# Ledger of designs, part 85: peptides against a protein of PDB entry 5TDY

Target 1, 88 residues: chain A of PDB entry 5TDY
Amino acid sequence: EKKIDGRRKAAVLLVALGPEKAAQVMKHLDEETVEQLVVEIANIGRVTPEEKKQVLEEFLSLAKAKEMISEGGIEYAKKVLEKAFGPE

## One batch from the design tools (peptide; made by RFdiffusion4, then SolubleMPNN)

Design b2_p29_4_s1 (from b2_p29_4, 9 letters changed)
Fold by OpenDDE base, seed 4:
Structure b2_p29_4_s1 (fold): chain B 88 residues (1-88), chain A 29 residues (1-29)
Amino acid sequence: as target 1 above (88 residues)
Amino acid sequence: MKKVEEAKEKIEKAKKEEPLFYKVVEALT
């Protein structure tokens, strides 16, 4: 696996959701964070299928980790993914 | 116990090393 910059991962995840869904997510973030994310998205360039897969897997991994200490995380994450990428 | 501790460690590591990414993850979960 290629090491992906952490800031880039954020942009990849948001872009994977699509612009409208990404915008909805960013409504729950502070202004400074949104500004940082917009910069990262603007500079994202090409996202490879491998990067996208890796980032989504890391997302799910963190969601599962969160589930271990706070219920509902993975279930919500699954719903988000289903809505964003269709049923799988 | 071990799995819970590992999960906490993973989250804390992400918060520290990849704060922007984790903030997005947190917003989605």
Scores: peptide ipSAE 0.670, ipTM 0.921, DockQ to the pose 0.467
Fold by OpenDDE base, seed 1:
Structure b2_p29_4_s1 (fold): chain B 88 residues (1-88), chain A 29 residues (1-29)
Amino acid sequence: as target 1 above (88 residues)
Amino acid sequence: MKKVEEAKEKIEKAKKEEPLFYKVVEALT
C-alpha cells in the first residue's frame, strides 16, 4: 500500500460519504477541525480507487479497534457504510 | 488483554499521527 498523508485521508473519507453525509459528520466536530477539513477537501484533487479502498479499510480497522474498548462502534460503522455505499 | 492493548495503541497512534483522520472516524463511530 502507498502511504497517504493523514490529513488527506480525512478528506478522502468525507468525500467518499458524499456532501450531505459529510456535512452531517462535520456538525459533530469543533469549528477549528471543520475549517481544517474544508481546506483539505478543497485541495483533494483526484482520488484514486486505490486510495479510497485503503482509507475505507483503515476506517474499519480503527472502528474495530474502538470496539475493543467500547462496544457498538464497529456495528454502527458498518451501518453507516451500508447506507453510504450500499444499494440505492 | 493483548488484543485490547494493541487496539489502544492503534487508537493512540492515530490520534497522534493522524488527528484529523481520527476525528472523522470517531465522529462516525
Scores: peptide ipSAE 0.668, ipTM 0.920, DockQ to the pose 0.454
Fold by OpenDDE base, seed 3:
Structure b2_p29_4_s1 (fold): chain B 88 residues (1-88), chain A 29 residues (1-29)
Amino acid sequence: as target 1 above (88 residues)
Amino acid sequence: MKKVEEAKEKIEKAKKEEPLFYKVVEALT
């Protein structure tokens, strides 16, 4: 597996969610963070299937870890993965 | 016990090394 830059991972995840969900997510973030994310998205270029897979796998892993120590998150993570890898 | 600690370590590592990515994950979950 190729190592993906951490900031790029954020952009890949948001793009994978689509514009509507990405916008909803960014409403919960501070202005500076949103600005950083927009820059990363603007410079994302090509996203390979391998990158998308790696990012979504890490997303699921972190969601599971969060569920272990706090309430919720895994059910939504599953839905996101289903849409991301579902038939296009 | 061990699984909980491993989960905590994973979260803390992500917060430190990939804060932008983790912020997005946290907002989604």
Scores: peptide ipSAE 0.676, ipTM 0.920, DockQ to the pose 0.465
Fold by OpenDDE base, seed 5:
Structure b2_p29_4_s1 (fold): chain B 88 residues (1-88), chain A 29 residues (1-29)
Amino acid sequence: as target 1 above (88 residues)
Amino acid sequence: MKKVEEAKEKIEKAKKEEPLFYKVVEALT
């Protein structure tokens, strides 16, 4: 596996969500963060299936970690993975 | 207790090393 830059991971995740869901997420972020994300998305180029898979797996891992210390997040993460890859 | 501590460490590491990615994850969860 190739190590992916953290900034690129953010762009890959937003693109994987689609434009409508990505817009909903960015409404909850500060202006400077949104500007940084827009720059990364503009320069994303081609996203490989391998990159998409890796980023979504890391997203699920962090969601599960958050579940251990606070309620929420895991059910949404499961729905995203189901839409991206189908049922396990 | 140990599993909770490991989860906290994973989150804190992501916040520091991949802040932009973690901000998106945090907004979704």
Scores: peptide ipSAE 0.677, ipTM 0.920, DockQ to the pose 0.453

Design b2_p29_4_s2 (from b2_p29_4, 11 letters changed)
Fold by OpenDDE base, seed 1:
Structure b2_p29_4_s2 (fold): chain B 88 residues (1-88), chain A 29 residues (1-29)
Amino acid sequence: as target 1 above (88 residues)
Amino acid sequence: MKEVEEAKEKISEAKKNEPVFYKVVEALT
């Protein structure tokens, strides 16, 4: 895997969500973080399929880790991913 | 127990090294 800058990963993830869902997420973040994300999104340029895949996999990994500490279970993490990126 | 500790470490590293990315992930989960 090619190493991706963390801030770029955040931008890729938000763009992958689409503008509506990305906006919903950013409403729950602190203003400083939002400003940083806006800059990264504005300068995201071309996102390769490989980058997108890698970012989504890392998202799932962290989601699983978070739930391991609370509810646990890979199934919940998968449901979160499906809800975030799946069709309405 | 080992898996839980590994999960805690993964989160700690993400918060430290990639705080913006983790904040987005946290907001989604």
Scores: peptide ipSAE 0.653, ipTM 0.921, DockQ to the pose 0.503
Fold by OpenDDE base, seed 4:
Structure b2_p29_4_s2 (fold): chain B 88 residues (1-88), chain A 29 residues (1-29)
Amino acid sequence: as target 1 above (88 residues)
Amino acid sequence: MKEVEEAKEKISEAKKNEPVFYKVVEALT
């Protein structure tokens, strides 16, 4: 497992969601963060299947962590993934 | 309790070291 830059992880995740869904997500973020993300997405280059897998796993890991301390985290994450990638 | 603390630590680490990524994750959870 290779270490991925955190900002790159964000870009990978958003790109994985697709442009329309990514845009919807970014509407909930502060302007500065959005600007940073746009830059990262613009410069994302090639995303390997391994990177994508790793990022999604880390996403789910954080979602599970959030679930442990806050209701509905993983369920919501699953819904998002289902909408983005179809049933898994 | 241990799992909860570990979860909290994981989130804290993400917020600290990967704030942009965490913000996106947070928006999706």
Scores: peptide ipSAE 0.659, ipTM 0.922, DockQ to the pose 0.473
Fold by OpenDDE base, seed 5:
Structure b2_p29_4_s2 (fold): chain B 88 residues (1-88), chain A 29 residues (1-29)
Amino acid sequence: as target 1 above (88 residues)
Amino acid sequence: MKEVEEAKEKISEAKKNEPVFYKVVEALT
């Protein structure tokens, strides 16, 4: 497993969602964070299937961890992924 | 309680080490 930079992970996740869905997510972030994400997305280059898989797995892992603290985290994350990528 | 503690630690580490990524995850959960 290759170590991926945290900012790159964020860019990979947003690009995977597509431009319309990514825009909706970024509307809920602070201006400084949005600026940082735009820079990372602009310089993302090629995203490999392996990177995409790794980022999505880490996303689900954090969502599951959040569920242990706050109700509904993993269920909401599953709904987002289903709408973005469809059932697999 | 142990699982909750481990979850809290995972979230804390993500916030500290990868704040931008965590903010995106938080917006999606």
Scores: peptide ipSAE 0.656, ipTM 0.921, DockQ to the pose 0.482
Fold by OpenDDE base, seed 2:
Structure b2_p29_4_s2 (fold): chain B 88 residues (1-88), chain A 29 residues (1-29)
Amino acid sequence: as target 1 above (88 residues)
Amino acid sequence: MKEVEEAKEKISEAKKNEPVFYKVVEALT
């Protein structure tokens, strides 16, 4: 497994969601973070299936971790993935 | 309790090392 830069992971995740859904997510982020993400997305180039899989797995891992600390999280994350990618 | 501590550590490490990625994840959860 190749290590992926954290900012690239964010870009990969947002691109995987699609531009409309990514924009909706970014409405919940601070302006500086949005600007950084736009730069990363603009320079993302090609995303391999392996990168996408890795990022989604890490997303789910963090979602599960958050569930251990606060209500919600994993179930909401599953709904987001379902709407973004459909059944896998 | 060990699982909770491991979860806290995972989140803290993500916030520290990959803050932008974690912010996006947090927005989606």
Scores: peptide ipSAE 0.659, ipTM 0.921, DockQ to the pose 0.484

Design b2_p29_4_s3 (from b2_p29_4 with A1M A5K E6K K15R E16K A23K D26E)
Fold by OpenDDE base, seed 3:
Structure b2_p29_4_s3 (fold): chain B 88 residues (1-88), chain A 29 residues (1-29)
Amino acid sequence: as target 1 above (88 residues)
Amino acid sequence: MEEVKKAEEKIEKARKEEPYFYKVVEALT
């Protein structure tokens, strides 16, 4: 796998979620973080299918990891993957 | 227990190395 910059990963994920969900997520972040993410989204350019797949898989992986130590998250993550990436 | 520990380590690594990505994931999950 090609190493993707962490900030770019965040931007790819937010774009994959769509504007409505991305906005909802960013409402829960600090202002400085939101500003940085907006810049990353603005400069995202072309996202390859491979990048998108990689980011979504890493998202799912972290969601699963979080579920092991806290309740919830995985079912939502799966739904997001299905919507954002579509059937494989 | 070992799997839980690995999960915690994965989260901690992401939080430290990819804070913006993790913050987004954390907000979603």
Scores: peptide ipSAE 0.671, ipTM 0.925, DockQ to the pose 0.492
Fold by OpenDDE base, seed 4:
Structure b2_p29_4_s3 (fold): chain B 88 residues (1-88), chain A 29 residues (1-29)
Amino acid sequence: as target 1 above (88 residues)
Amino acid sequence: MEEVKKAEEKIEKARKEEPYFYKVVEALT
């Protein structure tokens, strides 16, 4: 696996969400962070299927880790993915 | 408890090494 820059990973994730969902997520971030993420998105260029797959896998891993501390379980992380990336 | 500790370590590593990515993940979850 190729090491992906952390800021690029954030941009890939936001782009994968689509503009409406990405905007909703960024409302929970500080203004300075949002500004930098917008720059990363603007300069994202081509996202390979491999990059997208890797980023989503890492997202799932962190989501699972966060839930493990509270409710616990991979099922919550899967539900988050479905709600975030599935059709509304 | 060991699984919880590993999860905490993973989160802490991501927060330190990839703060922007972690912030987005945190906001989504």
Scores: peptide ipSAE 0.664, ipTM 0.925, DockQ to the pose 0.547
Fold by OpenDDE base, seed 1:
Structure b2_p29_4_s3 (fold): chain B 88 residues (1-88), chain A 29 residues (1-29)
Amino acid sequence: as target 1 above (88 residues)
Amino acid sequence: MEEVKKAEEKIEKARKEEPYFYKVVEALT
């Protein structure tokens, strides 16, 4: 796997969510973080299918990890994915 | 217990090495 910069990963994830969902997520972040992410999104250029796949896989991995710690299970991670990337 | 520890390590690593990505993931989960 090609190493992707962490800030770029964030931008890729937000773009993958679409503008409406991305905006909602960013409302829960601090102002400084939002400003930096907006810059990253503005300069994202082309996102390859490989990058998108990698970022989504890492997202799922972290979601599962968080679920395990939060007394949740794999089913919670699936629900998160469904809400984040499901039909709008 | 080992799995939980590995999960914690993964989260901590992401939080430290990829703070922006982790923040977005955290906001989504």
Scores: peptide ipSAE 0.665, ipTM 0.926, DockQ to the pose 0.540
Fold by OpenDDE base, seed 5:
Structure b2_p29_4_s3 (fold): chain B 88 residues (1-88), chain A 29 residues (1-29)
Amino acid sequence: as target 1 above (88 residues)
Amino acid sequence: MEEVKKAEEKIEKARKEEPYFYKVVEALT
């Protein structure tokens, strides 16, 4: 696996969600963070299928880890993935 | 308890090393 920059991972995940869902997520972030993420998205260029797969796997891994500590988040994460990607 | 500790360590590592990615994940979970 190639090491992906953390800021790029965030941009890849947001782009993968689509503009509507990405906007909803960013409403929960501070203004400075949103501004920096917008810049990363603007300069994202081409996202390879391999990068997208790696980012989504890391997302699921963290979501599962949070499930062991606090309940509630994992079910929402599953719904987001199903709606954003569904059968492709 | 051991599995919970490993989960906490994974989250803490992501929060420190990849703060922007973790913030987005946290907003979704």
Scores: peptide ipSAE 0.667, ipTM 0.925, DockQ to the pose 0.517

Design b2_p29_4_s4 (from b2_p29_4, 10 letters changed)
Fold by OpenDDE base, seed 2:
Parts: C-alpha cells; sequence; structure tokens
Structure b2_p29_4_s4 (fold): chain B 88 residues (1-88), chain A 29 residues (1-29)
C-alpha cells in the first residue's frame, strides 16, 4: 500500500462521508483546521478505490483503538462505521 | 493490558504524525 499524506487521508474520509455528514463532523473542529481541510477537499481530485479502502480501514482501526482505551469494545466502533457510511 | 498499550501507542502516533486525520477520526468517534 502507498503511504498517503495525513491531510489527504482526512479529506478522503470526509468526502467518503458525503457533504451532509462531513459538515456535521467538521462542526466539531476548530476554524483553522476546517479551513485547511476545505482546501484539501477542494483539491482532492480523483480518489482511487485503493485509497478509499485504505483510509476506511485506518479509520476503523483508530476508532477501535479509541474505544478500547475508553473501556469500550468493537461493537461501538462498528456502530460508528455503520452510522457514518451506512444507508442515509 | 498489552492490547490497551498498543491502542494507546497507535493513537499517539496518529496524533503526532497525522494530526488532521486524527482530528477527523476523533470528531467522528
Amino acid sequence: as target 1 above (88 residues)
Amino acid sequence: SEEVKKAEKKLEEAKEKEPYFYKVVEAMT
């Protein structure tokens, strides 16, 4: 797998969410971060299936890790993923 | 546990090396 720039990974993830869900997520970010991410999204160009797959897998991995240290489990991570990328 | 330690390390590494990606993930979870 190719190493993807961190800012690009963020943009890929947000684009994968779709504009409505991405907007909801970005409400929880500081203004400067939002501005930077908007620029990345604007210049994202083509997202390959491989990039998307890699980013989503890394998202799930981090989500699971966060839940683990918070005395949670894999079930919550799955729910987050389903809510984010499941049927709208 | 070892699993918890690995999870903490993973999060710290992401926070340091990929702060924007980490912030988005944090906002989603």
Scores: peptide ipSAE 0.659, ipTM 0.927, DockQ to the pose 0.555
Fold by OpenDDE base, seed 5:
Structure b2_p29_4_s4 (fold): chain B 88 residues (1-88), chain A 29 residues (1-29)
Amino acid sequence: as target 1 above (88 residues)
Amino acid sequence: SEEVKKAEKKLEEAKEKEPYFYKVVEAMT
């Protein structure tokens, strides 16, 4: 497993969401963070299937961890995945 | 709970080591 830069991971995740959903997520971030992420997205180049898979797996892991401390389960994490990556 | 403690540690480490990735995940969840 290759170690991916943290900023690149954020950009890969946003690109995977698609432009409309990514925009909705970024509305909840501070202005400086948005500007930095836009730069990363602009220079992302090609995203390999392996990178995308790794980033999505790490996203799911963190989402499950958040639910563990807030709700004590994995149902909320599944709902997030369905809304973010399910068919439009 | 040991499981809760492990989850808290994972989130804290992500927040410190990968702040931009953490912020995006936090905004989505």
Scores: peptide ipSAE 0.656, ipTM 0.926, DockQ to the pose 0.539
Fold by OpenDDE base, seed 1:
Structure b2_p29_4_s4 (fold): chain B 88 residues (1-88), chain A 29 residues (1-29)
Amino acid sequence: as target 1 above (88 residues)
Amino acid sequence: SEEVKKAEKKLEEAKEKEPYFYKVVEAMT
């Protein structure tokens, strides 16, 4: 698989969330980080299905890892994915 | 546990190498 720039990964993930959820997430970030992420989103261009899939898989992996530290996390990670990207 | 250690390592590496991606994931989880 192709190596994706870390900042681009963040932008892809936020775009995948949609504007409402992305805005809620970014409220938890410092303003400088938000500004840089907005620039990345503005310049994201075309996101291939392959990129999106890769980013979501990496998200799942990290989400699972975070929950594992606290209470074990495969189910939690799945819940996060469903809540964030499931149909609305 | 070994699983916990691996998880901690994964998060630490992401935090260091992909800080923006890590920050977004952390905010979501």
Scores: peptide ipSAE 0.658, ipTM 0.926, DockQ to the pose 0.547
Fold by OpenDDE base, seed 3:
Structure b2_p29_4_s4 (fold): chain B 88 residues (1-88), chain A 29 residues (1-29)
Amino acid sequence: as target 1 above (88 residues)
Amino acid sequence: SEEVKKAEKKLEEAKEKEPYFYKVVEAMT
């Protein structure tokens, strides 16, 4: 797989969430970080299906890792994905 | 637990190398 810049990965993930959910997530970030992410989103250009797939898989991996150290499982991470990207 | 240690290492590396991506994931989970 191709290496994607970390800032771009964040932008791809936020765009994939959609504007409403992305806004909710960014409310939990510091102002300076939000400003930088907005710049990345504004300059994201085209996102290929391959990039989107890669970023979502990496998101899942990190989410599962966090769940493992915090609650000892992976079910929560799957629920997060379902809530974030499942049917509206 | 070896699995827990690996998970902690993965998160720490992401936090260090890809702070913005990590922050977004952290906020979502």
Scores: peptide ipSAE 0.658, ipTM 0.927, DockQ to the pose 0.537

Design b2_p29_5_s1 (from b2_p29_5, 11 letters changed)
Fold by OpenDDE base, seed 5:
Order: sequence, then C-alpha cells, then structure tokens
Structure b2_p29_5_s1 (fold): chain B 88 residues (1-88), chain A 29 residues (1-29)
Amino acid sequence: as target 1 above (88 residues)
Amino acid sequence: MSVEELLEEVLKYSPEEIAEVIKELLASE
C-alpha cells in the first residue's frame, strides 16, 4: 500500500465522484479549502486503479466508523477484524 | 469490492457527509 497524503486523497475522491457530486460536496467546504482542492484536482495527474480503490476504501472505512450510514457491510467488517486481530 | 462497487457505495453518502470525511482527510498530518 502506497502512502497518499490527505490532500491527494481528497482530490482523488472528488474526481471519482464526478463533477456534479464533487461540486455539491465542495459547497460544504470553506472557500480556502475549495481553492486548495481545485488546485489539487487540476494537478492530480495520473490516478492508478489501485490508488483510486485505496482512497474509496478508506473513505468508506472512515464514513462507516463515523456511523453516518448504517451500511457496514462485509468488506468493512473484514478490514476491522484484520486490523484488530491480523490475518487468519 | 471492485472500484465500481466501491464508488456506488460512496455515492450513497450525502454531499455533506462526504465533505465531513474530506475535512478529516485534510486535517491529517
């Protein structure tokens, strides 16, 4: 797993969402943050499938940990158990 | 899950909810 900085993660996520959803999301961010993210998006360059998948998985992990949606799912459960007890 | 499946799951969250996670990502070192 490659280390990705938070700014890059956010940019990858926003691009993955598509322009419409991304725009809606950014409406909930302060102006300075939006400007920063726009720059990150503009300079995102190549995004590998692995990187994209990693970012989306991390998002779901964080979102589910916050219990924003009761959509836990098997994949999330597996990740929790993996981190808690290691591979079995 | 595939990238497509993951994205569909992500899209279920509201823009506000996604923004909150983004704020967390940006707050990280």
Scores: peptide ipSAE 0.710, ipTM 0.947, DockQ to the pose 0.694
Fold by OpenDDE base, seed 3:
Structure b2_p29_5_s1 (fold): chain B 88 residues (1-88), chain A 29 residues (1-29)
Amino acid sequence: as target 1 above (88 residues)
Amino acid sequence: MSVEELLEEVLKYSPEEIAEVIKELLASE
């Protein structure tokens, strides 16, 4: 997989969320960060399905690790193991 | 999962929770 810059990851994520949800998210960021992300979004160019998928998967991994939502812990762990070692 | 299914999972998080992850992504320099 291609390495994606953190700034680009954030931009891809925000675009994927849609304008309304993205706006809600940005209300929780400082002004300087918002300005930075707006520029990244404006210059995001082409986003491939593969790149979008990669970013969304990483988000879910990070969010689950932070235990922001406890739902689906067992199923998530199962998916991680399957990817790491293959199905039984 | 498909991109659509992944997005559905992401949308379950609150805007504040998503923002916290974004801050982490931006901190990796």
Scores: peptide ipSAE 0.711, ipTM 0.947, DockQ to the pose 0.679
Fold by OpenDDE base, seed 2:
Structure b2_p29_5_s1 (fold): chain B 88 residues (1-88), chain A 29 residues (1-29)
Amino acid sequence: as target 1 above (88 residues)
Amino acid sequence: MSVEELLEEVLKYSPEEIAEVIKELLASE
């Protein structure tokens, strides 16, 4: 598993969402952040399926962790941890 | 899950919710 910096993760996520959804998301970010992300997206280069999968999984983990702890959330978190740090 | 299945799950979140996670990603650099 390759290390991905936060800026790259955000860019990969936005590209994965598609232009319409990404634009909607950016409306909730400050102007400076949007400018930074646009630069990252412009220079994103190739995104491998592995990188895309990794970013999406991390997003879901973070998103569910921010919600009220539930059985479903905990179960998913366990799966993510197992996938990321389990023996290979 | 496949990438397609993961993306479907991500798309269920609102733009605002996704933005909040992005802010966290950027703050962790």
Scores: peptide ipSAE 0.708, ipTM 0.949, DockQ to the pose 0.711
Fold by OpenDDE base, seed 1:
Structure b2_p29_5_s1 (fold): chain B 88 residues (1-88), chain A 29 residues (1-29)
Amino acid sequence: as target 1 above (88 residues)
Amino acid sequence: MSVEELLEEVLKYSPEEIAEVIKELLASE
């Protein structure tokens, strides 16, 4: 798995969401952050399916971790651990 | 899961929730 810069991860995610959803997300970010992300998006270049998949998976992992009290959290955590430390 | 399936899961989160994760990504080392 290739290491991806956090700024790029955010840009890939926003592009994947589509303009409308991305715009809604941007409303929850400060002006400086928005400017930063706009630049990243403008210069995102080619995004491979593998990179996109990696970013989306990481998002879900982080989101699920923040919602530890939700049903299915334990099951998802097990899957994450298995992928991270199980056989490659 | 496929990219399409993953995206469907991501889209279930609210804009605010997605923004929180983005903030975390940007703050990460």
Scores: peptide ipSAE 0.708, ipTM 0.947, DockQ to the pose 0.689

Design b2_p29_5_s2 (from b2_p29_5, 12 letters changed)
Fold by OpenDDE base, seed 2:
Structure b2_p29_5_s2 (fold): chain B 88 residues (1-88), chain A 29 residues (1-29)
Amino acid sequence: as target 1 above (88 residues)
Amino acid sequence: MSVEELLEEVLKLSPEEIAEIIKELLAKE
């Protein structure tokens, strides 16, 4: 797993959401943050499937941790165990 | 889950909820 900085993660996520949803999200951010993210999006370059998956997984994990999404599910439980004890 | 399945789950979040997570990611650095 490659390390991705927070600014890059946000840009990858916004692009993945699509223009409509991304615009809705950005309406909840302050002007300076929006300008910062626009620059990151403009310079995002190529996003690998692996990077995209990693970002989306982290977003879901954070959302569940903040109780925005009900915790649980076999796939999520599997990821928790892998992070806690390794693949073996 | 596939990227498509993950994205569908993220899309279920409200724009405000997603923005909150983004703010935290930006503040973490």
Scores: peptide ipSAE 0.701, ipTM 0.944, DockQ to the pose 0.628
Fold by OpenDDE base, seed 3:
Parts: sequence; C-alpha cells; structure tokens
Structure b2_p29_5_s2 (fold): chain B 88 residues (1-88), chain A 29 residues (1-29)
Amino acid sequence: as target 1 above (88 residues)
Amino acid sequence: MSVEELLEEVLKLSPEEIAEIIKELLAKE
C-alpha cells in the first residue's frame, strides 16, 4: 500500500465526489485552502482504482472515528465474529 | 466493498463533515 500525502487524498476525494458535491464541500474551506486544492485537482493526473479505493476507505474510517457515521453493518458484524471466534 | 459502494457511503456525509475531514488531512503536514 503506497503512502499518499494529505493534499493528494483531498484532491482524489473531491474529484471522486463530482463537481456539484465537491463545490458544496469547498464552500466550507477558507480561500487559501480552496486555491491549494484547485491546483492539486488540476494536476491530479492519473488516479488508479486502487488509489481511489484507498482514499475512500480512509475517509470512511476517519468519519467513523469522528462518529459521523455508524460502524454497524454486515462487514462490522463479520469483524466482531472474527475477533471473538477466529475466521471460519 | 467496491469503489462504487465506498463512494456511495462517502456521499452520505454532509459537505460540512467532508470538509472537516479534509481540513484534518491538510493539517497533518
């Protein structure tokens, strides 16, 4: 797993969100940050599916850590069972 | 989960929440 810098992660995420959602997000950032991210987006180059997946997973992880979203679900349940009894 | 499924989950976050995470990522430099 390759390490991605924070600026790159943000750019990848914003591009993945699409222009409308990205615009909404950027309204909550200061002007200097917006300018910085616009440059990163403009020079984002190629984004592999693997990189995109990695970024999205980290975002979700951070969101869960901040209690923005629940941690339940099938995958969570599987993790609980694996921790309790080991893999089947 | 697939990339599409992950993205759908992220899209459930509000713009404010996503912005907060972005700020955090940019602060860790």
Scores: peptide ipSAE 0.712, ipTM 0.943, DockQ to the pose 0.634
Fold by OpenDDE base, seed 5:
Structure b2_p29_5_s2 (fold): chain B 88 residues (1-88), chain A 29 residues (1-29)
Amino acid sequence: as target 1 above (88 residues)
Amino acid sequence: MSVEELLEEVLKLSPEEIAEIIKELLAKE
């Protein structure tokens, strides 16, 4: 797993969301932050599938941690089993 | 989950919720 800085993560996410959703999101950010993110988006360059997936997974993880969405599902179950019994 | 599935899940979040997460990411050193 490659280390991605927060600004990069945000940019990758915003691009992935599409312009409409991204615009809605940015309405909830302060002006300075928006300007910073616009720059990051403009200079996002190549985004690998692995990077995109990593960012989205982290976003969902954070959302679940904040109870914005439920943590149920196969992936969560796998994590539970992994923690409880290790890989098998 | 696939990238597509992950994205769909993220899209279910409200813009405000997504913004909140972004703020957290940007606040990290």
Scores: peptide ipSAE 0.700, ipTM 0.942, DockQ to the pose 0.666
Fold by OpenDDE base, seed 1:
Structure b2_p29_5_s2 (fold): chain B 88 residues (1-88), chain A 29 residues (1-29)
Amino acid sequence: as target 1 above (88 residues)
Amino acid sequence: MSVEELLEEVLKLSPEEIAEIIKELLAKE
């Protein structure tokens, strides 16, 4: 797994969300942070499927750690199956 | 999960929750 800069992670995520959802998220950030992220988004360049997947997985992991979402039985089962037969 | 499935899960989060995670990512720099 390649190391990705935090600023880039945020940019990749915001672009993936689409302009409407991204705009809603940006409303909750301070002006300086918004300016920083706009620059990152403008210069995002090529985003590989692998990089995008890595970013999204980390986001979900952080969301679970912060109890924004719970890890139910189905999600645990998926994790077990991935370890046994490879990622989906 | 596929990228599409992962994104759908992220989209279930509120804008506020996503912003909070972003702040943490930037703070770790």
Scores: peptide ipSAE 0.697, ipTM 0.944, DockQ to the pose 0.589

